# Ledger of designs, part 100: peptides against a protein of PDB entry 5NXQ

Target 1, 114 residues: chain A of PDB entry 5NXQ
Amino acid sequence: EIQIPVSMAAEEEYLRSKVLSELLTDTLENDGEMYGNENEVLAALNGAYDKALLRLFASACSDQNVEKALSLAHELKQDRALTAAVKISERAELPSLVKKINNIREARYEQQLK

## One batch from the design tools (peptide; made by RFdiffusion4, then SolubleMPNN)

Design b2_p23_8_s3 (from b2_p23_8, 8 letters changed)
Fold by OpenDDE base, seed 1:
Structure b2_p23_8_s3 (fold): chain B 114 residues (1-114), chain A 23 residues (1-23)
Amino acid sequence: as target 1 above (114 residues)
Amino acid sequence: SEEEKKKEELLKEMEEIIEEAFA
């Protein structure tokens, strides 16, 4: 039996989680028919989405592909995921990437205050 | 190869960071 590489498995999970997250968001925005646990469902989906992205991010960092890593970081939704991306970048010894991801975090924080 | 082993270990450490962030 063929075993799927970690990176390919992460891509599959990312795509699945992305589609489900988008479908849920569209339903809430357009139909508004989900009540009661929509926040929990959304959080769970976003968590799975960001985890999958971070695994792709880690792979890019291990390949020293800073451009790909940065592109993936922009797709992260949660602040805790960006924090994890910073730690991963530090472990990979990519200081330029660390700075750029911190800039993303700061920008999002400032937008929330407005 | 030795290089691949080091890369695998690095990815393992990064996975731990991810798991800690979402614990």
Scores: peptide ipSAE 0.660, ipTM 0.938, DockQ to the pose 0.795
Fold by OpenDDE base, seed 2:
Parts: sequence; structure tokens; C-alpha cells
Structure b2_p23_8_s3 (fold): chain B 114 residues (1-114), chain A 23 residues (1-23)
Amino acid sequence: as target 1 above (114 residues)
Amino acid sequence: SEEEKKKEELLKEMEEIIEEAFA
């Protein structure tokens, strides 16, 4: 049996979740019709996507790779994921990253208010 | 190594943060 490194597993899950999430989202937006459980499926896919991404984010933080971590944070979809990213950054003692991620979160809040 | 152990522990704590966010 093949042991898959955690980082590779996270990347694979990220890619899979990303593709599925995008396909489902596009279907809802463009076709306007899906099965009755589409919202539940979307939530599950988005959750899996952000979780996978956060694991990559955590890895980047552990490597003190702030630029990579920030790039990954921009790909996060849910606010709760950004909040988690802030907490992770704090644990990694990366205050500059904390500020930058908070800026992302604030920007999204402002966008929602418009 | 000691450094690797610290990194592993850090990642474990980060995983807990992730799990709590999506509990």
C-alpha cells in the first residue's frame, strides 16, 4: 500500500474540491436548475475545498512562507475559513500575515454591503 | 529532529483550528 504525503493529499483534495465546487456553482448560476439538495452539496463541497486549502495554508505558514500563505488565503471562499486563517497565522507568529488576511476579510465585508 | 518535532506540533495545533472552524 502506498503512503501518500499529507501535503500531496491536501493538494489532491483541494483540486478535486475546487473543480467540483466550481462546476456545481456554475450550473446553479448559468442553468438555474439542480437537484433539490444542491445547496447542501455546495456547502459540503465549499467546506471541503476551504479545509483542504487551509491545510495548504497551514503548511505554508509553518514554512514561514508568507507570500504563499497570502496567495492561498485569497483563494478561500468562506468567512469562517478566513477567520481560521487568521488564527493559524497568529499561532505561527506571523503578525504581518494576520493584518493582510484581516484586510481581505474586511474587503469582502464591504463588498457584501454594496 | 527537535525542529521537526516543533513543526509537527505546530501543524497539529493548526489542524485543530481548522477542525474547530468547520465543526
Scores: peptide ipSAE 0.660, ipTM 0.938, DockQ to the pose 0.808
Fold by OpenDDE base, seed 5:
Structure b2_p23_8_s3 (fold): chain B 114 residues (1-114), chain A 23 residues (1-23)
Amino acid sequence: as target 1 above (114 residues)
Amino acid sequence: SEEEKKKEELLKEMEEIIEEAFA
């Protein structure tokens, strides 16, 4: 049996979650129909999306690929995911990445204060 | 290899961080 690398598995899950999230978002935007559970569904999908993305992020960090890791961090949606990314970066001993991700987080905080 | 082993352990620890964030 073919052993699928962790990174490939993460990529598959990321792509799946991303597609589903986008599909749901597009459906809501185009149809405008509300069923009462869309927010919960979106939250769940966003969670899965961020988790998958974080696994890719972790892989990039383990490879010491700061640029790839940073690009992935920008794709994270939830603050808790960014926080996790910081912790992962710290574990990977990538202080420059820690600072950059914190900057992303702070920028989003400022946007929410408006 | 030792490098692969260390990387695997690192990824395992990172996975735990991820799981904790979404628990």
Scores: peptide ipSAE 0.658, ipTM 0.938, DockQ to the pose 0.784
Fold by OpenDDE base, seed 3:
Structure b2_p23_8_s3 (fold): chain B 114 residues (1-114), chain A 23 residues (1-23)
Amino acid sequence: as target 1 above (114 residues)
Amino acid sequence: SEEEKKKEELLKEMEEIIEEAFA
């Protein structure tokens, strides 16, 4: 049985999810078509997107590549994904990364309030 | 190797965190 490296699998899924999300968004914006399940589709795509990113993030953390991990965290869209990133960072024993990701989350909270 | 196994276990635990976040 051939095992696909986590990073490769995550990259593939990330790219797929990103492309699909962008294509759907562009289609809706340019064609003006409205569907009853648009929000559900977007949510599903965003979920897959963040999950893929988190797997890349986990890989970076396992390599103790804090800078790469942080850059990936900035690409996360959902708060629940950032929360997961914090937990992953904690498991990887990277307290500096934990702090930086929490700062990202706090900044987004502040932006939502304004 | 032992190091490889440790990383594999670590990644497994991280995957569980991810799955819990999106459950």
Scores: peptide ipSAE 0.661, ipTM 0.938, DockQ to the pose 0.766

Design b2_p23_8_s4 (from b2_p23_8, 10 letters changed)
Fold by OpenDDE base, seed 3:
Structure b2_p23_8_s4 (fold): chain B 114 residues (1-114), chain A 23 residues (1-23)
Amino acid sequence: as target 1 above (114 residues)
Amino acid sequence: SEEEERKKKLLEEMEEIIDEAFS
């Protein structure tokens, strides 16, 4: 069996999840022809998307590539994913990244207050 | 190498954080 590097596998999963999530979102917004379980399907896809993205994020943190990690964090959709990113950053001992990700979370909270 | 093993261990711990977030 062919051994695929972890980073490549994570990227593949991320791209797959991203594409499917976007396609479903577009379908809901433009077509609306779903079978009543579209929200659950979307949630599952978004979950897979964020999980895959977090693995890329973790890899970036392990390389101490703060800029790449931050860029990836901005792509996270769910708050629980951002929280996980903070924890990962803490484990990686990257306090500057922790602060920046918390800023992202706070900004999103402020938007929700509108 | 030692560095490779340390990185692998770190990534495993991070994976546990991810799994916990989506449990």
Scores: peptide ipSAE 0.662, ipTM 0.938, DockQ to the pose 0.773
Fold by OpenDDE base, seed 5:
Structure b2_p23_8_s4 (fold): chain B 114 residues (1-114), chain A 23 residues (1-23)
Amino acid sequence: as target 1 above (114 residues)
Amino acid sequence: SEEEERKKKLLEEMEEIIDEAFS
């Protein structure tokens, strides 16, 4: 049996989720019409997207690749995903990454206050 | 190797964090 590495599986899922999320978003923006369940669909896609990203993030952390991990963290959409990234960084004993991700969260909080 | 096993365990713990965030 061929075992697919976790990172490869995560990459595939990330790309799939990203494409689907972008296509759906573009469609909604271009058509200007919303169905009743579209917000739920978007949320589900965003969830899958962030989960896949977090797995890539975890892999980067396990490799002690802080710069790659940080780049991935910037691509996270949901606050709960950033929170998870902080916890993962803490487990990986990467305090500098923890601080930088918290800065991302704080910046987004400030944007939401406007 | 021990290093690979430790890394595997670490990734498993990180997966649990991810699962908790989206449960």
Scores: peptide ipSAE 0.663, ipTM 0.938, DockQ to the pose 0.791
Fold by OpenDDE base, seed 1:
Structure b2_p23_8_s4 (fold): chain B 114 residues (1-114), chain A 23 residues (1-23)
Amino acid sequence: as target 1 above (114 residues)
Amino acid sequence: SEEEERKKKLLEEMEEIIDEAFS
């Protein structure tokens, strides 16, 4: 069967989710609340965004492209997504990447304390 | 090839990790 490559599908979804998330965020910041469900919409968009990124991340890991994987990890927004990235890195047997992603998580924790 | 099959299996396991994170 002819199928769209996973990486291509993931990239398309990532780009779509990224744009929508940014647009909605800007709207809320500049134009106020929308219909009382804006937080739910944002959560859904952010979830889709990170999920798509993680699929790209998984692909990079499978190719043993640590640098690409790390750059993608920096783009993840949610802590649960970073946690998933760590687990994926462990499965890919990339301990250096595991350490670097944990550093990202720790840095964000410190930022939240400020 | 065996290498491609191993990679496919790896990606499937990674997908399960992703699904679990967002379940």
Scores: peptide ipSAE 0.660, ipTM 0.938, DockQ to the pose 0.799
Fold by OpenDDE base, seed 4:
Structure b2_p23_8_s4 (fold): chain B 114 residues (1-114), chain A 23 residues (1-23)
Amino acid sequence: as target 1 above (114 residues)
Amino acid sequence: SEEEERKKKLLEEMEEIIDEAFS
């Protein structure tokens, strides 16, 4: 049995979930068919996507790689994921990253109001 | 090493944060 490093496993899961999420989104946009279960599937995929990203984010934070962490945070889709990223940043004692991620979250809130 | 162990523990705590967010 081949042992896969945790970080590599997270990257694989991220890529898989990203591709599937994009494929589903494209299908909905191009075909125009919306079924009741499609939104649930998309939500599940987005959850897996963000969860995988957060693991990469955590790894970057542990390495004190703020720029990489911030780049990953921008790729997060759900607000709950951004909130988790803030908590992770706080645990990693990266206050500058906390501020930047909060700015991302606030910007998205403003977008919803417009 | 001690440093590696501290880093491992940190990652475990971060995993708990992730799990709570998606529970």
Scores: peptide ipSAE 0.664, ipTM 0.938, DockQ to the pose 0.804

## One batch from the design tools (peptide; made by RFdiffusion4, then SolubleMPNN)

Design b2_p24_3_s1 (from b2_p24_3, 11 letters changed)
Fold by OpenDDE base, seed 3:
Structure b2_p24_3_s1 (fold): chain B 114 residues (1-114), chain A 24 residues (1-24)
Amino acid sequence: as target 1 above (114 residues)
Amino acid sequence: SELERLQEELEEYQKRLRELLEAA
């Protein structure tokens, strides 16, 4: 894969985040009654948000910035996104990060059982 | 609400992206 310059990648993700923010704002202003599909909008936004976070996560891993990577992992919404983060961490050869992310997953599973 | 929380998290994400842009 061709490496995209950091500035270009960041700009792209920033623009994406702005679009998501506008969608969220519109939803909130309509008290979740935006076209009667609040749950669908939320699901779509969560998916897009996780995807964007994973890209930033991958960048952090490439920089060997475990602290930043972990903070981003905590913001992931879907379990499948955490699984993806684990895989990225494994490829980056960051076993300590793998363990910490798995701890996040386990904690969420436990909370769901309560 | 979940949407409000997501908005706050997104703002933090945007902040991180801005920092990345400044560091580049």
Scores: peptide ipSAE 0.098, ipTM 0.646, DockQ to the pose 0.127
Fold by OpenDDE base, seed 1:
Structure b2_p24_3_s1 (fold): chain B 114 residues (1-114), chain A 24 residues (1-24)
Amino acid sequence: as target 1 above (114 residues)
Amino acid sequence: SELERLQEELEEYQKRLRELLEAA
């Protein structure tokens, strides 16, 4: 298994965002017409962003820096990313962090229902 | 417009990613 350094992972995701930016720019230049791929672009951006955050999150957990880890968790966009953060926290044996992240998930669920 | 809003979101994502690079 190959572990990608946090800085390299973040750079990779940034480069991916630039490619997606070019795609969106091309669409805007084409008379601003929407062709149905914009939601896919956003989904890809969310995925890339969350991947970068999760690597930083894992590093914070490894350092036993719960405060930093929690701050990063609040920035996660997708529910599946929060689920991943919970699993990372469990593996790092940080039960207080697990509880707080689950609270974030529940809060977002309630917001969606309103 | 919808596309303009998406462009703004993308710019925010890129800004945050740059911040991650600096913090890493």
Scores: peptide ipSAE 0.079, ipTM 0.609, DockQ to the pose 0.091
Fold by OpenDDE base, seed 5:
Structure b2_p24_3_s1 (fold): chain B 114 residues (1-114), chain A 24 residues (1-24)
Amino acid sequence: as target 1 above (114 residues)
Amino acid sequence: SELERLQEELEEYQKRLRELLEAA
């Protein structure tokens, strides 16, 4: 198995997101004809962004850089990504980070209720 | 439109991602 550096993996996901973003942009510029796949494109785009961040997050955790990891977690968009971050934190044995990420999740839940 | 709004949001998100990647 070929190991890909975390930064490269993150960049790959970022590039994927860029392609999707460009696709979305082009579609909007072309009379908004997305042929019913708008939500799919957006979901994929968000997923790509978060996946890239999670790669960086995992790297930060491996470095025991809780501050950086937390900063990255704040940038995560999807709740499922936060869940993934929690799992990564648990595996990295960073319980304090787990708590902080859960706080982020709870805060977002509260915001959604408003 | 909603799609345009989401596009703008994602563009901002992408900008932040770039910054994070550069700082990594």
Scores: peptide ipSAE 0.082, ipTM 0.617, DockQ to the pose 0.077
Fold by OpenDDE base, seed 2:
Structure b2_p24_3_s1 (fold): chain B 114 residues (1-114), chain A 24 residues (1-24)
Amino acid sequence: as target 1 above (114 residues)
Amino acid sequence: SELERLQEELEEYQKRLRELLEAA
């Protein structure tokens, strides 16, 4: 078996997780049956998804790769995850990234108000 | 159901991702 570098494998799994998350969300919103626990399931999945993303985000910050970190931040689903990303960015001393992530949060707040 | 299958598959990939990241 051909060995794949850990970083490449992790990114591949991230992409798979992203696709599955989108499919699951679409199913729940458009085609899924109502059993009374869909929102709870989605919340749990989003939590796990964001946790995985934040690990990649932290790695990107450690590498001082702002572009990759920002790209990952856009994929975060929960506001509390964005808050965590801000804290990670602050620890990594990346103030420009902090500002950009806060802009993402503000944009989402505005969308919720509409 | 499709929901259950997607849930399981997502959990598997997330688990794999965590394992890979921890091994890095």
Scores: peptide ipSAE 0.058, ipTM 0.595, DockQ to the pose 0.084

Design b2_p24_3_s2 (from b2_p24_3, 12 letters changed)
Fold by OpenDDE base, seed 2:
Structure b2_p24_3_s2 (fold): chain B 114 residues (1-114), chain A 24 residues (1-24)
Amino acid sequence: as target 1 above (114 residues)
Amino acid sequence: SRLEQLQKELEEYEKKLRELLLER
């Protein structure tokens, strides 16, 4: 077993979730095979994925790296995760980032209406 | 099963990922 430094735990979790998400999504979309629990697994995975991203996002905000934070926000899947990102940005006193994340949310709402 | 195959593939990717992270 390869030991990873604790400081890289968030990044590892994010990348692991990303890999798993791609594999499972490909199975559902291309093969169409259902085993009865894929949807539940994907739902749980999305939660873990966003959680990992939010940790990276918080770190970026702490570093005052708005560009990196915004890039991470674009990769968040759940609306509730974007809401969390807004709160983190507010606490970090980054109003410009707050506005940009809210724009992301609005854009997604518009897409859902189509 | 396909799920088992994916699980194995995931484990391999995770291993590779950890190796890459250590190379930083």
Scores: peptide ipSAE 0.021, ipTM 0.422, DockQ to the pose 0.117
Fold by OpenDDE base, seed 3:
Structure b2_p24_3_s2 (fold): chain B 114 residues (1-114), chain A 24 residues (1-24)
Amino acid sequence: as target 1 above (114 residues)
Amino acid sequence: SRLEQLQKELEEYEKKLRELLLER
């Protein structure tokens, strides 16, 4: 039997969530509007998506792979997920990564203010 | 269809992951 490491299992979960999220997004765009229940489903999918990414992110931090960690952080959808990524980076004692993730957060805040 | 395309893409990714796992 094939034993899948936690990191690879998380990657598979990420891919599944990514495909489902893209499918739902495309469906909503084709409909031309979003219904209340669809918004909730999308939020739930984003949550699962980010959770999977954060697992991969934590693994990258443990490996001291800052480049991979940063790439994963850019894929995070929710602000709370970025906050979690900052905390993980702090625990991993990666101050440069902390700064870069905070820059991502600030950029997103500025975009919302426009 | 878009659904079929996404399903195919997912299957390809999963196949690649399995291959990488077996190489380790």
Scores: peptide ipSAE 0.019, ipTM 0.433, DockQ to the pose 0.387
Fold by OpenDDE base, seed 5:
Parts: C-alpha cells; structure tokens; sequence
Structure b2_p24_3_s2 (fold): chain B 114 residues (1-114), chain A 24 residues (1-24)
C-alpha cells in the first residue's frame, strides 16, 4: 500500500471512480449484456465520480484558478453536478465561471435533444 | 465473478495511479 498525502484524497477518489467506471463500461460494452446490478453500480460510480470532481473543482475555485476549475467542469457527467458547480462558483464570487458552466449545460441540453 | 475481476484490475490501476500522484 502506498501512502499518499491527505490533500490528494480527492484526486485519488476521482481517479479510482473513473477507472472503475471505465472498466465496468468496457465490460458491459464488450459483453453486450447486462448482468445483475451492474447498471446500478455504474450509476453509483458516476455519482461518486462527479462528487470527487466537485471537490477538486471547489479547491480550484478556492485557489482562484478559473482555468483549472473550468477544465474540471467539462469532465462532470451529470447535469446536477454542473448545477452544483455553478453554486460553488457563485459562492466563490466567480461570475465568469458561472457563465461558462451554464454554457456547458446549455450545450449539453441541445446535444441531447438531437 | 465479473465484479471481482474488475475489482482486482481496479486495485492494480489504483496502485499505479497512487504512484503517479506521488510523482507529481
């Protein structure tokens, strides 16, 4: 077991959930079949994934690193996570970031309609 | 099981990821 600094916990969790989600997704796609509660597991992993990203996002906002924050926002999967990112940005008093995240949301809405 | 296999793979990847984090 490799001991990592506590400050890296959010990033570790993000990467862990990402890897697991991708592995599960690949398995499902390759097998072409759903078994048991795999869909539920994937949904849970996506939730954890976004939650971890939001922690990183909040950290970036705290550092006033708008560029990093925006990059992280693009990686968020769920719309509700983007909404949370907006709220975090508002609390951080970063209106430009709020606008950019809302643009991401709108773009995804339009894409989903097609 | 499939999940157990994925967990094993995940553990290996996590180890690698932790190593990468330490290199940062």
Amino acid sequence: as target 1 above (114 residues)
Amino acid sequence: SRLEQLQKELEEYEKKLRELLLER
Scores: peptide ipSAE 0.022, ipTM 0.429, DockQ to the pose 0.110
Fold by OpenDDE base, seed 4:
Structure b2_p24_3_s2 (fold): chain B 114 residues (1-114), chain A 24 residues (1-24)
Amino acid sequence: as target 1 above (114 residues)
Amino acid sequence: SRLEQLQKELEEYEKKLRELLLER
């Protein structure tokens, strides 16, 4: 078995969650049917996905890598995850990033209403 | 099962991803 360095654990977990989430989503979209616990599994995977992203996001903020942080924020799926990203940005004293993430949230709200 | 099939596919992708990560 291939061992990944501990320092890369967050990135590896993100990629793992991303792949699994995409596989499940594609399958559900292709079949147009929901069976058993598929919805719950997908929800759990989205949660894990965002959690992994937030770890990377926090790391990017600590490194003062605003561009990377913003890119990661765009990939967050759940609104609650964006809220968490805002809080992380506030604690990191990155007001410009806070504003940009809030813009992402607002844009998604508007899209949901359309 | 359907989930088992997806898990198998995931395992293959994870293997590939781990290899890519180590190559970096």
Scores: peptide ipSAE 0.020, ipTM 0.427, DockQ to the pose 0.111

Design b2_p24_3_s3 (from b2_p24_3, 11 letters changed)
Fold by OpenDDE base, seed 3:
Structure b2_p24_3_s3 (fold): chain B 114 residues (1-114), chain A 24 residues (1-24)
Amino acid sequence: as target 1 above (114 residues)
Amino acid sequence: SALEQAQQELEEYKEELARKLLEE
């Protein structure tokens, strides 16, 4: 069997989780059929999705690629994932990135207020 | 090389950290 590099494996997991999450979301929004477990499945997929993103995020931080890291942070869905991204950024000693991610969190809080 | 191994270990550490931070 073909051995895939660790970085490519993370990307593969991200893409898989992203596609499945989007498909499920579209189904819920457009088909109208509810089977009772869609929300649970979506939550699980979102968790896997964010975990995969955070792995890529950590790699971007290791590369000192702040712009890539920030782009990945914008794609995170859960607040706890943003918190994780902040912690990773702090450990990577990237204060500018920490500030920008906190801005993302604040913006989302403001949107929730509406 | 030793450098490559250290880099790999660092990446694995960050991956584990990401997992732990999400409690997964």
Scores: peptide ipSAE 0.162, ipTM 0.759, DockQ to the pose 0.026
Fold by OpenDDE base, seed 1:
Structure b2_p24_3_s3 (fold): chain B 114 residues (1-114), chain A 24 residues (1-24)
Amino acid sequence: as target 1 above (114 residues)
Amino acid sequence: SALEQAQQELEEYKEELARKLLEE
């Protein structure tokens, strides 16, 4: 079996999950067709999407690339994924990144209250 | 190299952590 570098594998999974999520979303928005399982599929895809992003995020942290890591964090969809990003940042000893990610989380909380 | 191996292990650890935190 051919071994793929971690970063490349993460990129592949990210792109795959992103494309699938977008395609499904577009189908629902444009065609309005419901088959009864779209919500479950979207939830699963969102999970895979965030997981892939977190792998990329971890790599960015390892590279000490705070700006790239922050950019990736903004793309995360689920709050639990942001929490995971915080934990990764803490272990990478990047307190400035921790603060910035928490700001993202807080901003989303405020938006939910509107 | 030893450095590359250490970096790889760290990345794998973070990947596993992300997976566990997302329960996936």
Scores: peptide ipSAE 0.184, ipTM 0.773, DockQ to the pose 0.027
Fold by OpenDDE base, seed 4:
Structure b2_p24_3_s3 (fold): chain B 114 residues (1-114), chain A 24 residues (1-24)
Amino acid sequence: as target 1 above (114 residues)
Amino acid sequence: SALEQAQQELEEYKEELARKLLEE
């Protein structure tokens, strides 16, 4: 088996998780059947999705590519994932990115409160 | 190279950190 670089592996996992999430969502919307485990499956998929994104995010931070990192952060679905991104940014000593991610979090908080 | 290995290890560390932070 061919060893895949970390960044490429993360991209593959991201795409896989994204596709699965979309397929499941479409299925639920179109078929309308509920089996009782859909929410759990979606949560698991979201977790995998965000995890993959965070791997890409970490790479972007290592490259000091703040704009790319920020773009990836916008794609994160869970608040806990944004928190993780902040921590990664802090450890990468990118305070400007920390601020920008916190702005994303704040914006989402405001939306949830409405 | 040693530099490439160090970079890879750093990325792996951040991956692990991300995993732990997400509890997955």
Scores: peptide ipSAE 0.179, ipTM 0.770, DockQ to the pose 0.028
Fold by OpenDDE base, seed 2:
Structure b2_p24_3_s3 (fold): chain B 114 residues (1-114), chain A 24 residues (1-24)
Amino acid sequence: as target 1 above (114 residues)
Amino acid sequence: SALEQAQQELEEYKEELARKLLEE
């Protein structure tokens, strides 16, 4: 049995969720096949994906690695996940990161309006 | 070991935090 280090658990879960989310997304976009539960599955996968990312994000904030934290924030899919990232950043007393994450949110809002 | 336990507790905390913040 392969033992995964505890410190790598979040990374492993992130990669798994990322791959599955991308595969499902590509299938929906290119094949158009629907079985009735794809949206629910996708939502669940996105949730798991963002959850994993937020764990990594929290670690980056703990390490005071703002650049890494920001790069992870860009990978978040859900707005609520960005909100969570803001809260984590606030607790970590990283106001510059808070501002940058809010900029990401604003940019996404503008993209949705176009 | 004590180190492994501490690492596990930290990971559990981060997971719980992420979950709670997403549910808010």
Scores: peptide ipSAE 0.179, ipTM 0.764, DockQ to the pose 0.027

